# Peptides against a protein of PDB entry 5A53, part 176

Target 1, 230 residues: chain A of PDB entry 5A53
Amino acid sequence: LVENVKQALFIPGQSCNKNLHDIMVDLSALKKPDMKRFNRKNDIHPFEDMSPLEFFSEKNDCSLMVLMTSSKKRKNNMTFIRTFGYKIYDMIELMVADNFKLLSDFKKLTFTVGLKPMFTFQGAAFDTHPVYKQIKSLFLDFFRGESTDLQDVAGLQHVISMTIQGDFQDGEPLPNVLFRVYKLKSYKSDQGGKRLPRIELVEIGPRLDFKIGRIHTPSPDMVTEAHKKP

## One batch from the design tools (peptide; made by RFdiffusion4, then SolubleMPNN)

Design b2_p22_5_s4 (from b2_p22_5, 9 letters changed)
Fold by OpenDDE base, seed 3:
Structure b2_p22_5_s4 (fold): chain B 230 residues (1-230), chain A 22 residues (1-22)
Amino acid sequence: as target 1 above (230 residues)
Amino acid sequence: MEMYQSEVDSEKLLKLSEEFLS
């Protein structure tokens, strides 16, 4: 059963500002055509009451949601939410650092909408640490797109890179996750008489450094149910 | 929820490059 492509809903919160709006537009462009955006601000506080998000998930048939909020404590906060059966599965706050870059900050490249990204993850913690495992799972799930045969290289034009910013020890604050998007350019290099295929990565944006905030983890029962559905 | 494992390592990127150039 080819799982239907998960739809994403981007929701501006009441405290959404221009910067977050611009980030929302640029990030959501990577999810086209499987994306919806609300134009109106919504007063949602997911860590206080999750019911409005479950309502939106069901009404819009979106299992992925991103809430855009900003406060003094949580500036440029993107809350990523996943639902299962229109019930909250997990949530994570990812705050965008001020050094972000938009698509307009990069050279315009021809880009086909709807092609699947490849992913690269840098940092052992993506496979071992619960929080980073959740982040890895989230972004893979978020941008998976249509299940195409991995052999359909023609459908792969860009790479999403996620890097843990530095090493950390137990008890230390979790390092930021560096989010980068690259376009793949393939060319034949004539070095030493052998035409070796070379891949160039050209950054296309957006560029986001995510500070990790609050997390909601799924209940063991929800995990079990989510794994039962093919 | 199938854990989507589309992690591309350097070897996979090389293979993809070869396919683009073929």
Scores: peptide ipSAE 0.020, ipTM 0.586, DockQ to the pose 0.197
Fold by OpenDDE base, seed 4:
Structure b2_p22_5_s4 (fold): chain B 230 residues (1-230), chain A 22 residues (1-22)
Amino acid sequence: as target 1 above (230 residues)
Amino acid sequence: MEMYQSEVDSEKLLKLSEEFLS
């Protein structure tokens, strides 16, 4: 079963600024070739009316969307949306902190378009806390790409790392999620006659620290339907 | 070579990477 790769649509909101545009360009580069970008700003407020997003999902055949907005209350806000059957499944606001780094801030490394990234998640809450479970699920869906046979492991080039920034207790503000992208560099080390491949991780960007904002969770019925589809 | 500047233990990531490439 060749699982169809989920397509992503990047949407500049009315309040999209230069920083968000640059972040959008860099993040969407990781989703190539399975992404589309709008060139025009769209006045969309997903937590007030989700209908425009459902329309765009259907019109563009995209089950993943990212809305780029910025305000005083929600600076550098990336709203990640998933649809199922062109209806909103879930949404989450992830605000990019000011300490972000673009691809231009790192050494240009060539990468093959379409290679599947590996994922690492640091923090127990990714498996236990509902919000972080949603984030984990979202990013896996977003960047997982095509299901490749085990033989394509040799083609693994990138690692996407997501880290919860610190410990927290119930009732405390949710810590940021640190998003990092690395390229795997293999060296043939001639150590003691055993050619053990030495692997190094080189950060390639973008570097994003996400502050968690508003969340829309799916209904139990939608969860059941989404898991039934092969 | 810009080293791993993530708060993530670089050794843990390297070990994980080795497990996937082995």
Scores: peptide ipSAE 0.022, ipTM 0.561, DockQ to the pose 0.060
Fold by OpenDDE base, seed 2:
Structure b2_p22_5_s4 (fold): chain B 230 residues (1-230), chain A 22 residues (1-22)
Amino acid sequence: as target 1 above (230 residues)
Amino acid sequence: MEMYQSEVDSEKLLKLSEEFLS
C-alpha cells in the first residue's frame, strides 16, 4: 500500500524569533520536498483556539503542522500538530533548549532530498509512557515519507535518534528528548580480504534537546477513526 | 578515525544501521 506522504506546514507564530526561524529552516529541510513554510508571522494560540490551525490544515492540505513561538514560560517552543480530516488530532509543545546546534555547525555533507530516515528511540518510556508514545508516533509520522514496499536499502542515508534524557518516576517532570540526526557512511574495509561493509555515523544536525510542554490528546473516537484510515 | 562522540550509544546505532542495511 503506497500511503500518501503527509505534508508539513511550518508556521511562525507572532513571537517567533531568529533562533526559532533557523531551527525551523533546518528541521524542515529534513522534510523536503513534503514541506511548506509561511513567511509571515501568524498570531495563533492553539491551546486557546485550534480553529486557525484547522483552517490552515485544510487550505494547505497539510496534516502536519509546526507552530514556532517563544515566551518566558515557553522559550523556543515548537508546537507539533497533527490533523485528521483537517481537524486537530493531537498537539504537543516541544521547547528547544539553548544548547541547540544548526546544520551550519556540522560538516556539510551531500544530502539527497526525499530519502526516508531511519529512526532509533532510546528509552523504555517510548513504548510505555503515553507522552513519549505520542512523541514517538509523531516523529515517525512526521518523517515516514513514502511507504514503498521496496525498502530500497540503497535509499537509507540518515538516522534520526531520539533519546529520553535519563530515568524518571511517576509524578516527576518528564525528561527532555534528545533529537540527533546522523548520516550513514559506508566504507569498504579491506580487513584481511573480507570486504566487510563498515558503517560509520556522522552527525549532520540539527541537534535539538526538546523540553516537553503542553499536550492535547485526541478523543477516543478520533483515535478509532484515524486508525481505520491509512 | 573520527571518533564520533555521540551522546547517543553509537554502537547501538551502528548495530541498528547494519540490521537495516543487511
Scores: peptide ipSAE 0.021, ipTM 0.557, DockQ to the pose 0.056; fails the geometry check
Fold by OpenDDE base, seed 5:
Structure b2_p22_5_s4 (fold): chain B 230 residues (1-230), chain A 22 residues (1-22)
Amino acid sequence: as target 1 above (230 residues)
Amino acid sequence: MEMYQSEVDSEKLLKLSEEFLS
């Protein structure tokens, strides 16, 4: 069953600023061609009223949404939303730290649009802690794209790395998630007269450190429904 | 306890990439 590629909708909130816009552009470039961006700001407060997002999900046929907002309390906030049946499945606020780097801050490399990234997750909590499990699930879901044809493996171009920044104990604030994007550079190195294929990882951006904010978890019923294979 | 690697270990990523491409 070739699951339809999930479409992402990037929504500038009313408080969206230039930095968030730039981050949105760069992050959404990784989701091309399965991405839409609104050019207009929308006054959406998903933790107060989810109905507008459900409406946008249905209207745009997007099961993935990212709302870009910024306030003093929640600076550079990217709210990631997933829907199931155009109803809110889960939400998570990921605030981008001020030390972010854009694609323009890195050496421009040519890349093929639409290639699926490989993911790496560093930190045991990605498999054990409910919040980090949600983040892992979200990003895998967000960038998974179409079912991997064998041809896509031959076209492996990007690696997305997500790292939990440090250890933490129960009751402590959740460490940031470090988001990094690398391009695989294959070249033939002439070492000792033998052309050996060499692969190098080159960071291409964006570089984002995510501070975890508010979370909406799916209802048990919705989890059950979402995991039902058609 | 997976040791906190503050920086992406490019070598680990390369190994993972090689495993995926093999």
Scores: peptide ipSAE 0.021, ipTM 0.552, DockQ to the pose 0.068

Design b2_p22_6_s1 (from b2_p22_6, 8 letters changed)
Fold by OpenDDE base, seed 4:
Parts: C-alpha cells; structure tokens; sequence
Structure b2_p22_6_s1 (fold): chain B 230 residues (1-230), chain A 22 residues (1-22)
C-alpha cells in the first residue's frame, strides 16, 4: 500500500518575524516537495479558534500545518498541527530558542530532494511520557514521507536527531527537545583489505532547540478513527 | 550511485548518537 505522503502547510502568523521566516524556510526545505508556504501573514490563534486551520487544511489538502508566531510569552513559536479528515487531531507549540542555526551557518551540501530521513530519538521519555510520545509521533509523521520498501534502504541521505535535553522528574518543567539534522557521508575505508564502509555524519542544519509550550491532544474517539486502517 | 545503508550500518549510526547524547 503506497500511503499518500502527507502534505505540509507553513503559515506565517500575524506576529511572524524575520527569524521565524528564515527558520520556516529552512525547516520546510526538508519537507520538499510535499510542502506549501503562505507568503502572507494570517491572523490565527489556534488555541482560541481552530476553525481557520481546519479551513486551510481542507482547502489546501494538507494534513500537516506549522503556524509561525512570536510574542513576549511565546517567542519564536512554531505551532505544529495535525488534522484527520480536515479536523484538528493534535497541536503542540514548540518555541525555538535563540541559539538556533540556519542552513547558511553550515557548509552547503547538495542533497536530493524527496529522500526520506532516518530518525534517532535520544531519551527514554520519548517512549514513556505522553508529551514526548506526541512529539515523536508528530515528527515521524511529518518527515517519514512515502513508505516504499525499496527507498528505505536505497536513499538514506539525512538523519534527523531528536534529543531530550537532560533528565526530569514528574512535576518538573519539561526539558527542551534538541533538533539536529545530519547528512550521511559514506567513505570506503581500506582497513586491512576489507573495504568496510565508514559512515560519517555531517551536521547540515537547521539546528533548533525546542521549548515545549501548549498542547492539544485528540479525543479518544479521534485516536481510534485515525488508527483504523482502511 | 546513491549509497544504500544496510540495517547494520543504520544500527551503528543510532549507537553513535546514543553515545554522543550520553
């Protein structure tokens, strides 16, 4: 079953600034060709009214959306939204810390558009804590692309690494999630007559540290419907 | 030619990341 690749829509909010715009451009480049970007700012407040996002989801046939906003309370905020049947499934605010790096901050490497990234998740909470489970699910859903049996082995160029920044206990503030992107370089090492392929990881950007903000979780009924295989 | 990562190579990469994150 060739699952249709989920399309992403990047939306600059009314408070979108230059930094967020640059981050949007760089992050969305990883989603090419399955990405659309709005050029105009839109006054959307998803935690107050979700209806505009549902409208955009349906009109643009995008089940993934990213809203770019910035305020004093929520600086450099990327709201990730997923829809099911053009209705809001879940939302999460991920605020980008000021120490971000853009693609221009790294050595320009050529990459083939449309290749699927491999994901690595560092931190036990990605498997146990509901918020980090949602983040893991979101990013896998966002970037996994078309599941083709042949491409998964053949075309791995990128690795997306997500790391929980430190340990935490129940009741403590949730640590940031460190988002890193690497390109795989293969070298033929002639070690002792066996050509062992040596793989090196080169960071290519963007580099984003995400602070977790507000979350909207799906209803149990929506979870059940979304997991029903047709 | 695009380089194809074997399952073993993928596991090695994951292990390297775990070491870097520790």
Amino acid sequence: as target 1 above (230 residues)
Amino acid sequence: MPYFLTEEEQEEIVSEFEELAS
Scores: peptide ipSAE 0.019, ipTM 0.502, DockQ to the pose 0.064
Fold by OpenDDE base, seed 2:
Structure b2_p22_6_s1 (fold): chain B 230 residues (1-230), chain A 22 residues (1-22)
Amino acid sequence: as target 1 above (230 residues)
Amino acid sequence: MPYFLTEEEQEEIVSEFEELAS
């Protein structure tokens, strides 16, 4: 089965800063080799005009895009975009809180490029609330791609954990999503003369707390169309 | 405070991975 892995394009916006660039580099490292990055800033405002993103999607054959922008209202903003047929499917703004940590802030561990992460989601809203359902879908789509092969299990290297920061009620601001990455360390422990496989989780970064911003949801027609094509 | 997986969550993940690796 030829795995059609979705390609991601990282785009620095006009207001992209050093912090966002660093975050972009670190986050995109988890998507290698299925990732492209633009080196130049692009003046894109996806919630005003989506056409440039559709153009880039088609030209680069990327169905996943991340736009890096920053403003007073939307500081450290990562706009995640998905396309279907090179048309915008959905978008979500995820603003990185200032308490972020980069890969360099953690113990450097070697990892194999191209291994798919396992995901864990903490918070009931990931299954019930439309916004968090979209986030869950997005990240699963972003890192797992369309098909999971048995080889993915054998090559399990890291876990991405996403946690909703606290409970919330209707009408309240949506809690942040805590993004954490762990590497699985397998070792054989000699306990009582029996070698038992042990796995330890080591945080490797980046560490990102996402504040939820603006969202674009697909039309019902586009949802139907997207579900028809595996 | 930075969020880390709880010991329970870690154990659960480990168990899941062990099952997958077997």
Scores: peptide ipSAE 0.010, ipTM 0.449, DockQ to the pose 0.053; fails the geometry check
Fold by OpenDDE base, seed 1:
Order: structure tokens, then sequence, then C-alpha cells
Structure b2_p22_6_s1 (fold): chain B 230 residues (1-230), chain A 22 residues (1-22)
């Protein structure tokens, strides 16, 4: 069963600035062709009223949304939203740290649009901690294209790496998630008659350090319903 | 300058790639 590729909608909020716009453009390039962007700013406050997002989800047939906002308290905030049946499933605020790098900050490399990236997750909490589990699930869901069994390995061009920045204990602030994108360069090294595929990874951007903000978790009923649909 | 993954990170990715290719 080829799972339908989820469509993403990028929404500039009222407080969206040039930096957020640039980040949006660069990040959304990884989601092409399954991405839409609004050109107009929209005054949306998802943690106060989710109804506008549900409306946009339905109107644009997008189950993934990213709201771009910025304030003193929540600078460079990307709110990632997933819907199920055009109702809000979960939300998470990921604030981009000031040390971000755009695609223009890296050597321009050609890449094929629409290839499914491989993900790597560094940090045990991605498998044990509820918030990091949600982040892992979100990004896998966001960038997983069509599951093609055989072509996935041969067509692998990009690796997305997500790393939890350091260890933490219960009650401590959650460490940032380091988002990195690499292009895979495969070359055959002839060493001793065994052609070992040598892989070089070149960072292509964007480079984003995500500070975790507010989260909205799905109701148990929605989890059950979402798991019933393949 | 292009930032390359560490050798350790490269090995992990290669290992994962090999596991996915198998």
Amino acid sequence: as target 1 above (230 residues)
Amino acid sequence: MPYFLTEEEQEEIVSEFEELAS
C-alpha cells in the first residue's frame, strides 16, 4: 500500500520576518513537490484557537502545517501542526536559534527534488521521552515521501540528522534538537579488490537548532483513530 | 567550508544504510 504522501502547508504568521521567511523557503525546499506556501501573513494563534488551522487543513487538503511566528518570548518559532481528518492531532513549537545557517551559507550542490531523505536520530530520549518521541514521529511523518521499497537505497541523496544536544535529567529543561541536512556522495573505492562503497556526507543546509516550546498532544481517542488508518 | 560528519557519524550512517539495503 503506497501511503499517500502528506502535503505540507507553510503559513507565515503576522509576526513572520525575513529570517523566518528564508528559513521557511529553505526548509520547504526539502518537502517539494508536496508543499504549499502562503504568501500573505495570517494572524493565527494555534494554542489559543485551533479552528483557523483546521479550516486551512481542510481547504488546502494538507495534513501537515508549519506556522512561522516570532516574538520576544518565542523568537523564530516554527509551530509544527499535524491534523487527522482535518482536526488538530498534535502541535509542537520549535524555535530556531540565532546561529541558523541557510542554504546560501553552504556550497551550492545540485540535488534531485522529491527524493526521500534518510533520517538519523542521535539520543536515547528519541525512543523513551514523550516529547522527543513526538518530534521523531513528526519529522519522519513530515519528510517521509512515498514508501518505495527498492528505489529508496539507490535513490538516497539526502540524510537528515537530528541530535539531542546533551544529556538531561528529569525536571531539567529539554535540550535543543540539532537539525542537519547532508548530501550523500557515494564513490567506489577500489581498496584491495573489494569495492567498498565509500560514502561522503556534505552538509548542504539548512542548519537549525530547535529549542522546544509548547506542545499539544493528541487525545487517546484520536491516537486510536489515527492508528487504525494505515 | 563544507562541514563533514565525523568518521563515527559516517560509520553509523553507513551501517544504517547497509542495514536498510539488506
Scores: peptide ipSAE 0.020, ipTM 0.512, DockQ to the pose 0.071
Fold by OpenDDE base, seed 3:
Structure b2_p22_6_s1 (fold): chain B 230 residues (1-230), chain A 22 residues (1-22)
Amino acid sequence: as target 1 above (230 residues)
Amino acid sequence: MPYFLTEEEQEEIVSEFEELAS
């Protein structure tokens, strides 16, 4: 069953600035060709009224949305939204720290657009803590793309690494999630007359440290329905 | 060394890709 590739819509909010725009461009490039970007700012406040996002989801046939906003309290805020049946499923605010790096900060490498990334998750909380489980689920869902046959697996060229920054205890603020993107470089090493395939990881960007903000979790009923229709 | 990846993590990633490419 060819799962329909989920389309993503990137939306600049009213408070979107140049930095957020640049981050939007670079992050959305990883979702090509299954991505749309608005060029106009939209006054959307998803935690106050979700109806505009549901409207955009339906109108653009996008089950993934990213809203770019910035304020003193929530600087460089990327609100990730998923819909099911064009209704809000979940939302999470991920604020990009000021130490971000864009694609232009790294060596330009040629790559094939549309290849599936491999994901790596570092931190036990990605499997146990509800917030980090949601983040893991979100990013897997966001970048998974089409279910490809085994032959397409051989064409993997990207690794997306997500790391929880440090240990934390109950009641402590949730550590940032470190988002890193690497390209696989394959070469033949001649060691002792044996040509062994060697793979190296080269960071290609963007480099983003996400601070976790507000979260909207799905209702139990929506969870049940979403699992019935993968 | 990739940013914030340990040698062990890098080796795991490489091994996973080698297994997938085989």
Scores: peptide ipSAE 0.018, ipTM 0.533, DockQ to the pose 0.078

Design b2_p22_6_s2 (from b2_p22_6, 7 letters changed)
Fold by OpenDDE base, seed 4:
Structure b2_p22_6_s2 (fold): chain B 230 residues (1-230), chain A 22 residues (1-22)
Amino acid sequence: as target 1 above (230 residues)
Amino acid sequence: MPYFLTDEEIEEIVSVFEDLAS
């Protein structure tokens, strides 16, 4: 069963600024060709009313959405939304820190659209802490597309790295998640009889540090339904 | 036939990343 690659919809909120727009353009480039962007700002407040997002999900046939908003309290806020059956499954606010870098800040490299990324997650909490588990699941769902048990080397072009910035204890504020994108360069090394390809990584951007904001978790019933493989 | 990354190759990628982060 070839699961259709999930489509993403990027939505500028009413408070979307130039920085967020640029970030949106660069991040969405990684999702091509499975991405749509709205050109107009939309007054959406997902934590107050989710109905507009559900409407957009259904109308555009997108199970992934990103809402771009900015306020004094939530600067450079990217709200990542997943839907199941065009109903909100989960949401998470990820605020981009001011130290972000755009694709234009890196050396322009040739990029083939549609190649699958490899993922690396640094931090034990990605496997143990509910919030970071959600983040891991979200980004895998967002960029990996069709889950293949085996990664095709020929289709490997870039690596998405996500790192929890430091250790934390229960009750402490959650550390930021560092989002990095690298291009993979492989060289045939004739070193010592092990045909291990020499791999080099080159950062290509964007570079984003995410501060974790508000979260909406799915109901147990929705979790059960979403995990039912048809 | 598509070639697939071995666990060793994945570890190498991770190693390179760790070296770059340091």
Scores: peptide ipSAE 0.019, ipTM 0.471, DockQ to the pose 0.072
Fold by OpenDDE base, seed 5:
Structure b2_p22_6_s2 (fold): chain B 230 residues (1-230), chain A 22 residues (1-22)
Amino acid sequence: as target 1 above (230 residues)
Amino acid sequence: MPYFLTDEEIEEIVSVFEDLAS
């Protein structure tokens, strides 16, 4: 059963600025062709009223949404929303640190749209801590796309790396998640007459350090319902 | 060198891709 590829909707909020717009463009490029972007700003406050997002989810047939907002308290905030049955499943605020790099900051490499990225997660908390488990689940869900047929393995082009920035103890602020994107380059090295395939990882951007903000977790009932669908 | 990836991590990733390509 090929799970239908989840569609993503990128929504500029009322406070969306140029930097967030650029980040949105670059991040959404990784989701092509399964991505829609609104050109108009929308006054949405998900943690106050989720109804507008549920409406957009249904009207655009998107189970993934990203709201771009920025304030003094929540600068460069990307709110990632997932819906199930067009109802809010979970939400998480990920604020992009000021040290971000755009695709234009890296050497331009040829990119094939629609290829599935490989993911790497660094940090034990991705498997044990509920917040980081949600982040891991979210990004896998966001970029995994269609189930790859064996033919798609030959098309592996990207690696998305997510790293928890340092260790933390209970009660401490949650470390940032470092988001990095690499392209796989295959080189035929003529070493000693034997062409050995060499694979190198080249960072292509964007480079995003996510500070974790507010979270909405699904109810146990919604979790059960979401897992029942094969 | 990828930022925040060690050479070992890169090698692991490469090995996975090599195994998948074989």
Scores: peptide ipSAE 0.019, ipTM 0.543, DockQ to the pose 0.056
Fold by OpenDDE base, seed 1:
Structure b2_p22_6_s2 (fold): chain B 230 residues (1-230), chain A 22 residues (1-22)
Amino acid sequence: as target 1 above (230 residues)
Amino acid sequence: MPYFLTDEEIEEIVSVFEDLAS
């Protein structure tokens, strides 16, 4: 089964700073080897003109893109873009709060590159609210790809946890999404002669709190086309 | 405060792994 793993392109915007660069490096490490990073800054404003992103999608054969920008209004902004047929499918701005932690802030744990992470989603809104549904879909698509093989469970080393920070009512600002990454440590516990596998989760980073910004939703026609499995 | 997984959340994750490892 040729897993069509989606490729991601990380793009530093013109306003990309050192912090965003570091965040980009750490987050993209989870997407290795299916990741490309631009070294040059590009002046892209996706909510004003999406054409440059479609161009990059096609030229780099990447259906996933992340644009790194920062301004006073949108500090530490990661714009996640998905394309279908090299046309923009959806976009979402996720701004990283200042309390972020990098991989260097955690104990260096070696992990095998290329293993698919397990996902956990905490918050009912991930299944009911359209914005959080999009976020859930995006991150699942970003890190797992389309093919979920149950056989990959034997190789699970990482857990990505996404939590909605608190409850909210209609009309209230959308709570942040807490992004956490854990490494699974398996210990053989000798309890009473039965080796029960003991599993411990160790946070490895990065630690990101995402504030939700602007969203571009796909047209009904594109949704229909994207669901048409070839 | 940095958010950490609750014991309940950890147990849920562990249970999933145990079920998948069996």
Scores: peptide ipSAE 0.019, ipTM 0.541, DockQ to the pose 0.064
Fold by OpenDDE base, seed 3:
Formats: structure tokens, C-alpha cells, sequence
Structure b2_p22_6_s2 (fold): chain B 230 residues (1-230), chain A 22 residues (1-22)
């Protein structure tokens, strides 16, 4: 059975700038080889009209899309879109804070394309709060896909960490999500005569702090349909 | 045989990430 890996399409919007382009390149590197990028800007406003995205989803056979836009109100905005049957399932705006770091800001390490990432989520809200649950689901779908052996380290090279920045109460703005990528080194250490597993992490980038923007949630009918398909 | 992470190893990773993200 060939694993049906979800394909991602990165789309520069009309307002895409150099910084967003660089972020797009670096983030999409984690999705290789299951990634496509448009070279031309496309004037798409998904919260006004979703039909162009559905068209691109079908035409490019991509169930994952990222739209890169920037404005005064929504600076460095990455709109993450998922489709089911080439129809919009959900969308979320994640705006990258100005303190981002690119791959070039970190020490270059040997990288093998196509290895599966491990995920870590820090913050109880990832399991309880609807918005953070969507974010968790999105990133798992985006970078891991439908992998069954989640704890298999044989194919692991890097770890994606997502952390909710601080506590929050009802009525308060939702804290940012800190996105970090680390190279994983696992070995057995002989300390005190006992062989213990030891893990070393080296940050490799990119480093992104996501501010949460607008959200489109799936209809109950689409949720049901998405769960029926094995 | 594929190597699988133990719960302890996972917790260690999580702890490291929490420290780095703080």
C-alpha cells in the first residue's frame, strides 16, 4: 500500500514580500518532496472568496495550501488551508512575528529529504481549546501525514515543537504559538554502568512565532465525511 | 527492528523543548 501523502501548495499572494518568500522557502523545505510552490503572485482573498483555492487544490492535486500575504493589519500572514475532496475544510491565519529566524541563521547540518518529523505540543489548550486543537491537527496533517508508526525513530531526523506562549483566560487574546525545529540525535549513554537513552536537540530553523488570526472551521457534515474516509 | 521512543524519552524531549521555548 503506497502511503497517500498529502501534497502541499505554497501560494504567494499579491502582497507577498521578500521576507514572506524566504519564510515560505524555508518552511516548505520541511515538506519536500511533497510540496509545490507558485512562482507568480496570485490575488487571492480566501475569507472573501474560497473558490480560487478549491480550484488550485484540484488542479494541483494538493489538499494542503499556504497563502502568503502581508498588510498593515495582518503582517507576514500565512493562511493555512486544508481541503477535503478539493473543497475547503478549514482555514487559519498565522501571522509570523518580526523576530523570525531563517535556516541561514542557524548552523548548517546534514539533512536528508523525506524523513518524517516528530512532533511535540506544549500547552494544555492544544487538547482542549478549539482553536489550538485545530492548529495541532493542521500541523500534524501538514508535516506528518497519515503515518501509523508515530514512535518509530528509524525514519526520524527532526522534531517540530509547538508551544503556546503563556497562559490565558477567557476573553483574553489567544497567545502566540512558538514554532521551533530541531535536529534529533539519539544515542545510548553508559553513565553509571546503566545504558540510558540520551537525546540531543539542535535547533535548525526556521524559528517562527505565530500570531493567530482569522479562522474558518469545517461544517459538521464535512467533519463527518472526513472521518469516514480511511 | 525499528527503534521506538519510550515514554521516558518522549518526556525528556518535551522537557527540553519547554525549556528552550521559555
Amino acid sequence: as target 1 above (230 residues)
Amino acid sequence: MPYFLTDEEIEEIVSVFEDLAS
Scores: peptide ipSAE 0.018, ipTM 0.459, DockQ to the pose 0.067

